Peptides against a protein of PDB entry 6MBK. Designs and how they scored, part 198

Target 1, 240 residues: chain A of PDB entry 6MBK
Amino acid sequence: GFEMVNFKEEGFGLRATRDIKAEELFLWVPRKLLMTVESAKNSVLGPLYSQDRILQAMGNIALAFHLLCERASPNSFWQPYIQTLPSEYDTPLYFEEDEVRYLQSTQAIHDVFSQYKNTARQYAYFYKVIQTHPHANKLPLKDSFTYEDYRWAVSSVMTRQNQIPTEDGSRVTLALIPLWDMCNHTNGLITTGYNLEDDRCECVALQDFRAGEQIYIFYGTRSNAEFVIHSGFFFDNNSH

## One batch from the design tools (peptide; made by RFdiffusion4, then SolubleMPNN)

Design b2_p23_7_s4 (from b2_p23_7, 9 letters changed)
Fold by OpenDDE base, seed 5:
Structure b2_p23_7_s4 (fold): chain B 240 residues (1-240), chain A 23 residues (1-23)
Amino acid sequence: as target 1 above (240 residues)
Amino acid sequence: MELFPISLSFTSVDSEELDKLLS
């Protein structure tokens, strides 16, 4: 029903290969295809995760390292997904001097500097961990872990992380949702939810799309994985 | 995916947790 296309101005997106009707379930992503904290624990990162309090406490950082490890793994299942990710982001960590100067006149500057500081501190910490921790020896990134790598991973997670239910629905966990997050944004209603019965993320069409048209969805305002609240992943009705 | 111009990675809670963990 759709195909991946690299649109010139918008980057990668999804294009309909057939007519899709509004409210039609056109896209679903099973849990097994998601990059989650759980998949991080079950990956080569698992042993280190089990012994590092920060990875355990901060799921977003766990996802960042999971992403880095998988990127560094040629045979990673998620290589096709990772290859679609931007190499740079419109996040504060990538701001140029002019952008930072502009922000100095806003209330956001404090948060930006805090983000810089926190990210740098995290990098410094994990650089040491990777160099010294026994379980880090198995990581494909051991010999190549730069701030640029970390900045990229953090920004990738920051812009794409989602809150989804655990398998039993008892808790919230973090996930990157391949394929789904390739849909570019448009104004409208949130049409994505999580179906626990089928254990998959589900997306229904925001509007009618004809064959050949780019498929857009509405992400809402996503800050720090607040997608559950906005998208209703935990609601009985997965569509809004 | 269309990115938002400004996206913050950390909330106040995240920062506090980080400070605690890195102390």
Scores: peptide ipSAE 0.074, ipTM 0.675, DockQ to the pose 0.162
Fold by OpenDDE base, seed 3:
Structure b2_p23_7_s4 (fold): chain B 240 residues (1-240), chain A 23 residues (1-23)
Amino acid sequence: as target 1 above (240 residues)
Amino acid sequence: MELFPISLSFTSVDSEELDKLLS
């Protein structure tokens, strides 16, 4: 029904290989294919996760380490997904000096500095943990954990993390959604939700797409991390 | 240049709690 294509101006996106009608369920991603806090706990990172208070308290950091561990694992199931991720981001952690200077005149400067400080402190903390904690010995990143690695992982999670329900639907957790997050954005209504009965993320077409056309979706006006609140993941009938 | 700064979203722990965890 679709294929990944490199579009000249927009970069990678999804293109329809057949005609898709509005409101047609054209894309679904089962939970087992998602990178989640739970999959992090069930990975090689699990033993360390179970003993580190920061990993337990901050699911986004857990996802960042999960991403790094899987990237460093040649046989990782998520290698095809990871290879599609940008090598660099337009996040504050990648801002040049001129960009930071520009922000000095805005209220955002405090948040930027805070992000720099927090990320640096997190890296320093986990560098020590990886070097000294016994459960870190089997991590594929043990001998290769740089600030650049951490910056990339944090930025990847920051730009792509989504709130989804837990398997039992009782709580919210964090997830990266492969394939789905390859869609480029357009203005419109949210057409993505989570189907707990089938335990999968579901996306219906915002409009008719002809074969050969790029498929666009609306991610909302908020960050992906706020997707549940904004998109109504827990609503039985998502408006689209 | 138009910049849209994005902060790392804290799900369960805010910046103050992070400081406590890192202290």
Scores: peptide ipSAE 0.065, ipTM 0.690, DockQ to the pose 0.136
Fold by OpenDDE base, seed 4:
Structure b2_p23_7_s4 (fold): chain B 240 residues (1-240), chain A 23 residues (1-23)
Amino acid sequence: as target 1 above (240 residues)
Amino acid sequence: MELFPISLSFTSVDSEELDKLLS
């Protein structure tokens, strides 16, 4: 019912290949296709994850490293997804000097500086970990782990991480949702949720889309990760 | 500028956690 298309102004997005009606379930992504903290633990990163306090404590960082490991793995299941990700982002880590100068007069400057500082500190820490930790030897990024790599991964996760339920629905975890996160944003209502019975992320159409039209979704006025907090991500037949 | 209140390495909570973990 849809296809990936590189749109001129918006970059990659989804285009309807047939007419899609409002509220129609047109897109679903099973858990097995998601990049999650759990999939990170079950990947080549798993042994290191099990021994690193930061990876364990900060699921978003775990996702960032998971993303980097999979990107560096030619046979990664997620290569098709990773190839769709932007090479650069409009996040503070990519701000030009003029942009930073402009923000100096705003409250946002504190957040920008914090992000710079935190990201640099994380990179320095993990650079050492990758060089010295025994379980890092198997990581495909061992010989190629630059700040630019980390900046990219952090920004990817920052802009795309979502809170989803664990398989048993008892907790929330973090996930990147391939294919779904390719949808570009429009105004409207959040139409994405998680179906625990079928163990999949589900997206229903915000409006009618005709064949050939770009499919837009509403991410809300908040980050993807805030969906659960603001009831933007619903649990099918489950309350959390 | 797009702000993400709970974004990686962006929130005060993340900073505090990082400080704790790196100490």
Scores: peptide ipSAE 0.089, ipTM 0.706, DockQ to the pose 0.176
Fold by OpenDDE base, seed 1:
Formats: sequence, C-alpha cells, structure tokens
Structure b2_p23_7_s4 (fold): chain B 240 residues (1-240), chain A 23 residues (1-23)
Amino acid sequence: as target 1 above (240 residues)
Amino acid sequence: MELFPISLSFTSVDSEELDKLLS
C-alpha cells in the first residue's frame, strides 16, 4: 500500500498508494531483509569478522563495514536500499570549521572531538587490516577504502541503527531497517515494534493517510532505536 | 545547526574500550 517517492523538499520517502487507516499494519520488514550484525557475519565480511576482535566487539562497526562491502558489490541485495541513503550527513564528522567553531563554546565540543578522534583511529586501524589481513583480500573495498567511505558508513549506521531482538529473543542485536527508515519523521507516538513470531519489524500507521499522501512516522531519537516486542520501541537518549 | 545524537559506539566510554582493543 505504499511506494518510494523522491519528494521535492524531503528527499526520499514513502507515499500511500491506497487509503491507510490509523493503527493499520501497513509496513513490515522480515529479518532476512535487514542489515544486521548477523548478516554481516554471514557475508563476505564473515571471515575477517571471525578474526578481528574489534568487529566482534563493536556491532555498529561491523554494520558499517557490512554497508561498505555491500555498497561496493554491484549485485548486492541491498543496493536499492543503499542508493536511497544520503551521500552526506549533518553529523559532527561532516561539520565544517565554522560549525566546529560555533560549538567550541558549548559542552558538545568535547563529544565532537571524541567522535573525530575515535573515527580516525578506527579508520587507521582498519585501513591497515584491509591492507594486510589475508581475509581482507576478498573484500570488494580492498583497493577503495578511504576515510570518506568510512565516515559515511559510520554516519549512516550512527543515524539509522536500531536494536532488535535476536531470533530467539534472548538478546538484542543491531540492525538497519530498509524501507522503514525511508519514512520521514513527524511528531507523534512510536508505532513500530518487532514481531518475533513472524520474525519481522512491524509498523502501524500513526494516523489516517489517503492515497497519494506521504506516510510519516515518529522516530523519536533515531540513534539506538530499541524495539520492544509487541509494544513498539523506544530510543536511548544520546543527546549532547 | 542540526546535531544528531552521538552513537554509543563513539562516546568517551567507547573510547576506553577502543583503547583496550587497539592496544
């Protein structure tokens, strides 16, 4: 009941192709369509993942590399999704000098510098890994791994990662959720959850939408969205 | 200026973990 549309002011979003009623389950995304730490482990990145303790310890970095590997793979299943992602972000890693100067008088500057430092250190580490590790030879990004690539992937994950349950529901894992994260944001209530029985993310309509209208959802704080089984989801407060 | 929330993986706490992992 929806289609992907490039809106003039908001970029890509979802448009209703029929009337959708409030609380109607209009969008669901099965686990197999998600980009998860598990899918990263099961991809071309898997062998390297199994040998690198940072990838194993930091799921968001695993997702970032998963995203880069899939972007560099012409036949990737997730190419349609990746192509909808912004080419740049309004995250601190993309701040210009003037923007950083503006923040110098705020408490946020320390977090910004920390993010710069951490990202740079991670890049330097993985650049070396990609150049020297035997299992990196199979990665499509071996000869094309720049800082710009890495900051893009990190920023993509930073702004879009979600916590979802593992298949058995015993733990949480990180996921990028195609289609769902294309919905533009509006004020309201969280209307997304994870259905373990059907093993899918489920989103119900925040309000009535008529055919031809853009579908909006409430993300709250995008970063670190946590899905609650059959109860929607909530976000951790990572504000400065 | 829009400020996105900082991911848990890029906080000062994660820096300590990163230091341990990179050592």
Scores: peptide ipSAE 0.051, ipTM 0.693, DockQ to the pose 0.160; fails the geometry check

Design b2_p23_8_s1 (from b2_p23_8, 13 letters changed)
Fold by OpenDDE base, seed 2:
Structure b2_p23_8_s1 (fold): chain B 240 residues (1-240), chain A 23 residues (1-23)
Amino acid sequence: as target 1 above (240 residues)
Amino acid sequence: EELTDNGLAREIPLIEEVKKLLE
């Protein structure tokens, strides 16, 4: 019912291949296709994860390292997904001096500074861990772990991470949702939910889409500042 | 020093709740 397309102004997105009706279930992604904290634990990162308290405490960092390890693995199942990710982001970690100066007039500057500080500290910590920890020896990134790598991974996770239920529904975990996160954002209502019975993420159409139209979804109610900081988006008509 | 989160995660609700909200 849809295909991935590189749109001229918006970059990659999804296009309907048939008419899709509002509220129709048109897209679902099984848990096995998600990049999750659990899949990170079950990967080459698992041994290090089991011994590093920060990886255990911060699922977003675990996902960032999972993403880096899979990117560095030619035979990774997620290579097709990873190749669709932007090489750069409109997040504070990529802001130039003038952009930071502009934000000094807003409350967002505190979040920007915090993000810079946190990311730098995390990188410094994990650089040492990767160089010295025995369980880091088999990581594909052992000999190549730059700040640019970490910045990219952190920004990828920051802009795309989702909180979903665990398989038993008793807790929440973090996940990247391939294919689904290729949808570009529009104003509207949340139309994505997790189906525990079928163990999949399900997306229903926000509106009617005709064959050949781009499919948009609503990722949440945030201010433009929050979108920039956390999602890397601006929306001129954002009422939130 | 304690390291903190770099951003927010989108909260994906259960699909049943989504259906309820769309009614």
Scores: peptide ipSAE 0.560, ipTM 0.880, DockQ to the pose 0.849
Fold by OpenDDE base, seed 3:
Structure b2_p23_8_s1 (fold): chain B 240 residues (1-240), chain A 23 residues (1-23)
Amino acid sequence: as target 1 above (240 residues)
Amino acid sequence: EELTDNGLAREIPLIEEVKKLLE
């Protein structure tokens, strides 16, 4: 077992409530609990999704709007998950002038500018869509769609989105994985995979964890610059 | 009007592949 804990240095993470052995399946999340492009299509967003080419073409934007719609819905199944998400991020969309200047010495500066420009364009486009499209009238965000809302949703998806197989395994889709994404990162090997037979995301322990220890997982190898761009943080123990 | 992805998604492999790598 495990529990959510606020650690002094790392912030929120997962702590073992019992001894967990290396390679033990300690955490799994069934597909029905994931926020996916498919769950977005099956939500109140579905009618608009079916009529907007951009939502259909860009699954990450579909997830961003799915987050916003569910956040604005008091009876949403995902309210407990959404409440665990940060209210602000350290992604480039939140950078102050000094933080941008720090990146000017790197090639990442062009990616920062591109990301900011693209996000602004997306917001402008969808603001008009939400104001004018008939299928947007009953969206819970109809009268409360600000750039700050969109920036938050985009950053949430950017830092947490995963590519997983579809139910039949024939294609891939995008998903947010509640509870699992509360684990903090460490160097190691990938220990998370999708089980198509049981239709769930499964995480096995990277190492032995004793009761009371924080559970870490490896999300993948990226440079510190890539972490800033895509995840909004630096990792001191990063091999890149 | 050019709209692109704002970030890369993590690729979650099949669990069978993960188990093979950990053996």
Scores: peptide ipSAE 0.566, ipTM 0.884, DockQ to the pose 0.843
Fold by OpenDDE base, seed 1:
Order: C-alpha cells, then structure tokens, then sequence
Structure b2_p23_8_s1 (fold): chain B 240 residues (1-240), chain A 23 residues (1-23)
C-alpha cells in the first residue's frame, strides 16, 4: 500500500500506492525487523556489551554501536534500512558556527552544548574501550572508529529511537523502527502503537491518503527547537 | 563524571490505547 520515494523538497518519505482511509492499519513492523537493545546484545557486540557498564546502562549508546557494527557488516540484515538513513543530520552535532551563534540567543543553547560535551566524552571513552578491551577485537569497527562515525550513529539513534515494550510487556526497551521512521512529520495525533499479541509496531493512517500522496504521521508534540534537537525536524506550522 | 544520554526516546504506546484515543 506504500512505496519509498525521494520527494523534491522533503527527501525520502513514503507514498501511498492505493487509497488509504483514516485509521486504516497500513503499516506494521514485526519485532524481528527492529533494531533493539536485545538485537544488539545478540549481535557481534554482545560480548563487549556484557562487560561494559555504559553499554548496559545506556540503551541509546548500545543502539548506536549496534548501528555502526551492522553498517560495517556487508551481510547485515539491516543494510537496506541503514542505506536509507541520512549521511548527515540537521541536529546540533552537525551545526555550523553560524547556526550555533543563532542559537546562543535561545534557550536551546544549553542543550546544544550538553550534546557536544556528552558526545565527545562518550567517543573518547569508547575509543579507549575499542582499542583495549579483548571483546572489541572482533568488532568490524576495531581499526576504523572515528568521531564522525560515532556522531552519525548517535544522531541516527537520537532522531529515531523509540521506547517499546518487551515481548512479555513487563518492561520497556529501545528500538529503531525501519520503514516506519521514513514517514515525514505532520501535525496531528499519535497513530502508532505496539501490538503485543502480534508482537509488532502498528501504524494507522492519520487521515485519508489517495494513491500517489505522501503519507505523513505525527511523531509527538514538541517546539520547533525541540524538534531540531531531538528529532531532526523543523516544522514551520508547528503550533508550539 | 558519568556519561549521560544525548536525547529522548519516543514513547510508543500500546495499540489499544491509540485506538481508544482516536475514537
């Protein structure tokens, strides 16, 4: 019912291939297709994960390293997804000097500086870990772990990470949701939920979409500044 | 000093809750 398209002004998104009615379940992604903390633990990263307290405590960083390891793996199941990800992001970690200067007059500047500092510290820590830890030897990034790599992975996770229930519904975990996260953002209501019975993320249509129209979803209520910082979006018609 | 998170995750609710809110 949809296809990936590179739109003229918005970049990659999803386009309806048939008429979709409001509230129709048009997109679902089974757990096995998600990049999760659990899939990270079950990957080549698993041995290192089991011995590093930071990876264990910070699921977003675990996802970032999972993403880097899979990107460096030619036969990775997630290669098709990874290839759809931007090479750069409109997030603070990629801001030029003029953009930072602009934000100095806003409340967002503190978050920008925090992200710079935290990301740099994380990179320095894990660079040392990758160089010295025995369980890092088999990682495909062992001899090629740059700040640019880490910045990309962190930004990918920052803009796309989701909190979903575990299989038994007793806890929450972090996940990247392939295909679904290609939808561009619009104002509206949350129309994505997790179906525990079928163990999948489900997205229902926010409105009617005709064949050939771009499919938009609502990712949440945030200010434009918060969208830039956390989601990589800038929505001109944002009500906040 | 401990390392901190770089951002917030989107909270995906249960689909039953979503359907209820859309009604």
Amino acid sequence: as target 1 above (240 residues)
Amino acid sequence: EELTDNGLAREIPLIEEVKKLLE
Scores: peptide ipSAE 0.550, ipTM 0.881, DockQ to the pose 0.864
Fold by OpenDDE base, seed 4:
Structure b2_p23_8_s1 (fold): chain B 240 residues (1-240), chain A 23 residues (1-23)
Amino acid sequence: as target 1 above (240 residues)
Amino acid sequence: EELTDNGLAREIPLIEEVKKLLE
């Protein structure tokens, strides 16, 4: 048992509603609840996806457009999830000039400039696609596709995308994992895996959590620079 | 010029691998 709570410094996170023991399976998300490249293909985006080489080649962009389409769809199954996403991010795409200047003295500057360049180019490309491609006409974002929209979607995917197995386990695909990605970070071991038998993401507790405590998970080992570039935050107790 | 990725994905292992690591 857990609940979503808005914590003062960390924003939204998960709080235990009962005592949870270490290694206890406390959270699972079935595939049908995930936003995946496959769900994008099966959505209103599907026809365009089938005709656009970039969407096909870059699953993260497919997820970004999937996210935008679902956000623009009032009856989307994922509306509750989308509404929990930040409206802005601490990713380089949101950096002010002073923040970029600071990074010029770091090894991260190349990645920052690359993200700006790539995102701008992607937006320009897809703006044209959305305006001209026949299969884009039915997209709910047809008449409302701004750079701010794209920046948000790209940043959402950048900070939250996961590589998971396909249903048959033969290959990998990309997914956003609702509810699970509300957990805030801590140092530790990976405690999330995909259960192919039950076709779900499973998260076991990193440690004991008492009722009322925030549930933290470890998303992986990254440097602070990598967290900024890919996750949009610094972790003070990061070993790298 | 080809468009490139903006970020890395987290790799979610199979749950069996996770269980082994936690043993």
Scores: peptide ipSAE 0.557, ipTM 0.882, DockQ to the pose 0.878

Design b2_p23_8_s2 (from b2_p23_8, 13 letters changed)
Fold by OpenDDE base, seed 5:
Structure b2_p23_8_s2 (fold): chain B 240 residues (1-240), chain A 23 residues (1-23)
Amino acid sequence: as target 1 above (240 residues)
Amino acid sequence: PELTDNGLAREIPLIEEVKKRLA
């Protein structure tokens, strides 16, 4: 077993409540618990999704709006998950002037500016859509759609989105994986996979963990620039 | 305005591939 713990320096993480052995399946998340493009289509967002070409073309934006709609819904199944998400991120969309200045000396600055520009354009587009589209009238965010909301949702998705197989395994879709994505990152091997037979994400232990130890997983290797842009942190022991 | 992807998604492999790599 494991439990959610707020670690002072690392924020929320998972702590082992018993000894966990390396390669032990300690965590699984059924598809029905995932926030996916499909769950977005099946939500209050569905009617708008079916008529907006950008939502259809950009699954990450669909997830961002799904997050916003569910956050604004007191009875959302995902409220417990959403409440564990950071209120702010260290992603470029949240960079202060000094952080941006620091990046000006790097090649990442162009990507940061592009991200800012794209996000602002997306917000402006969807602000108009929400104000004018008939199917937006039922969205809980209709009267409270700010750039800060959009920035948060985009950053949440950016840092946490995963490609998983569709139910039939024929395609990939985007998903947020509740509980699993609370694991903090360490160097190692990918120990998370999708089990199509049982229709769930499965995580096996990277190493032995004793009761009371924080459970870490490896989310994959990225450059430090990519971690900053997409994950909001630097990883000192990064192989890139 | 061109609306582009804001971020990269993690690729979650099939669990069979994970088990194969850990063996």
Scores: peptide ipSAE 0.579, ipTM 0.874, DockQ to the pose 0.881
Fold by OpenDDE base, seed 1:
Structure b2_p23_8_s2 (fold): chain B 240 residues (1-240), chain A 23 residues (1-23)
Amino acid sequence: as target 1 above (240 residues)
Amino acid sequence: PELTDNGLAREIPLIEEVKKRLA
């Protein structure tokens, strides 16, 4: 029903290969294909996770390290997904000096500085952990953990992380949703949910799409500033 | 089938704040 395409102005997105009707279930992603905090715990990161309180408390950081470990693993199941991720992001952690200066006149500047400060502190902490912790010795990051690596992973998670239910539905966890997160953003309503009975993320079409058209979804109600900070999106006609 | 909305990303908190919550 769809294919991944590189669009000239929007980068990678999904294109319909047939006509899709509004509210049609056109895309689903089983839990086994997701990158989750649970998959991080079950990976080479598991022993370190079990002993580091920050990884345990901050699922987004666990996902960032999971991405880095899997990226460094040639035989990773998620290599096809990781290769589709941007190498850089239009998020505050990648802003040039002039972009930061422009934001000084906006309310967003406080959030930008907070992200910079937090990310730098986290990197410094985990650099020491990777160098000194016994369970870090087997990580593929041991000899190649730069700020650029960490910035990329954090930005990837920040722009793409989702809260989904655990398998039993009793709690929430964090997940990256491959293929689904390739959809570019448009104004509308949330059309993605998690189906516990079938243990999958499900996306229904926001509108009718004809064969050959790009498929857009709505990722949530945010201001343009919030989209830049959290998702790396610019939406000029955002009514919020 | 029961569908729940997927949550959106949140700002990364300070490591000092996390440590404080765990103390």
Scores: peptide ipSAE 0.305, ipTM 0.743, DockQ to the pose 0.071
Fold by OpenDDE base, seed 4:
Structure b2_p23_8_s2 (fold): chain B 240 residues (1-240), chain A 23 residues (1-23)
Amino acid sequence: as target 1 above (240 residues)
Amino acid sequence: PELTDNGLAREIPLIEEVKKRLA
């Protein structure tokens, strides 16, 4: 077993409550618990999604709006998950002026500026959509849609979005994976996969963990620049 | 102006592939 713990330096993570052996299936998340493009389509966002070409074309934005709608819904099934999400991120959208200046000497600056520009444009577009589109009237965020809200949702999705198979395995879709994404990152091998037979994400232990130890997983190989831009952190032990 | 993607998604493989790589 495991429990959610607030670690002083790393924020929220998972701690083993018993000894976990390497390759042991210790965590699984059924599809019904995932926040997906499909769950967005089936939510209060569904009518707007069906009529907005950008939501349809950009699954990450659909997830961002899904996240905002569910956050604004007191009875949302995902409230417990949403409450575990950071209120702010170390992503470029939250960079201070000095941090941006530091990056000016790096190749990452172009991606940062692109992200700023894209996010601002998206916000401006959807602000208008929310104010004018008939199907936006039912959205719980209609009267409260700020840039800060959008920045948060986009950053949440950017740092946590996963590509998973559809239920029939014929296509891929985007998903946030509650509980699983509470694991902090370490070097290693990918130990998370989707089980289509049981329709769930499965995570096996990267190594042995003793009771009381933090459970780490490997989310994938990225450069530090990619971690900063897309995951909001630096990885000191990154070999790439 | 076209709105572009501003984030990368992690690719979650099938669990069978994961198990195969760990064997």
Scores: peptide ipSAE 0.574, ipTM 0.871, DockQ to the pose 0.888
Fold by OpenDDE base, seed 3:
Structure b2_p23_8_s2 (fold): chain B 240 residues (1-240), chain A 23 residues (1-23)
Amino acid sequence: as target 1 above (240 residues)
Amino acid sequence: PELTDNGLAREIPLIEEVKKRLA
C-alpha cells in the first residue's frame, strides 16, 4: 500500500507502506471516483452545461466549474480530494510583475499574455452568465464567483487534467484523477494507463520502492518552459 | 471573442500499451 505524506522539500506525495516491485500495479482509480466532463454534466452544473456553448465546447472550463461547484458543496463526494489541492499555484496566472518581466526574455511571454487575456475574457463572460442565466440560480457559487475563484479552478484543471477514454472507448474525455495526481514527478517512462475492461486508471511502479520510500511517477516529457506554463513547476533533471 | 484552452491535457494511454512498452 501507500500513504499520503507531507515531504519537507516536495510537499505532499505518496509514500510506500510496503515494498513495491517494479511494474507492480500499486494504484488504481475507478471511473466513478474521477472528476470528468461527464460527472460535470450529471451534477448541478448539468442544466447550465446543456445550454451554454462554451461549456460544451471547452471541457477544461466545464471541469473548472465542476471543481468550483463541488468545492462550494459541503456534502460533495470530492471534498477530501479538493482539500488536497493547492490554494495557489506557480502558474503564469499567479505570476508577479517581476516574474513576468523575467519571462520577457523568453518565447514563453506570448503564451503567458495569451493565457492572461483568455482567462480574463472567460471570467467576464461567465460572470455575466452566472448573473443572468436561469439555470445558474441553483449553482452554489451564484452569490460568490470571483476572479480568484476562477483563476484557482482554471489553474487546478490546467495542472491536473488528463485525457482518458470514454466508457465505451469510442471517444476521449477530460478527467481529474484523485489520489494518483498526488504522486511527485520523476524522469522515466509512462507507467499509467486506462483499463477499459475494469473501467479504471491503473498505475504500475516505475521501479522498486521500499517501505518508507516516496513513490514517484513520470507524467510526460516537457521543457521547463512547458512545465511552468502547463504544470506550474521547474524540473532540474528534465531531459529537455 | 474566441476562447481557447488554457493548457494541455496529459494523454493517458490504454494499460495494454503501457505493459507492452515496459516488457
Scores: peptide ipSAE 0.584, ipTM 0.872, DockQ to the pose 0.862

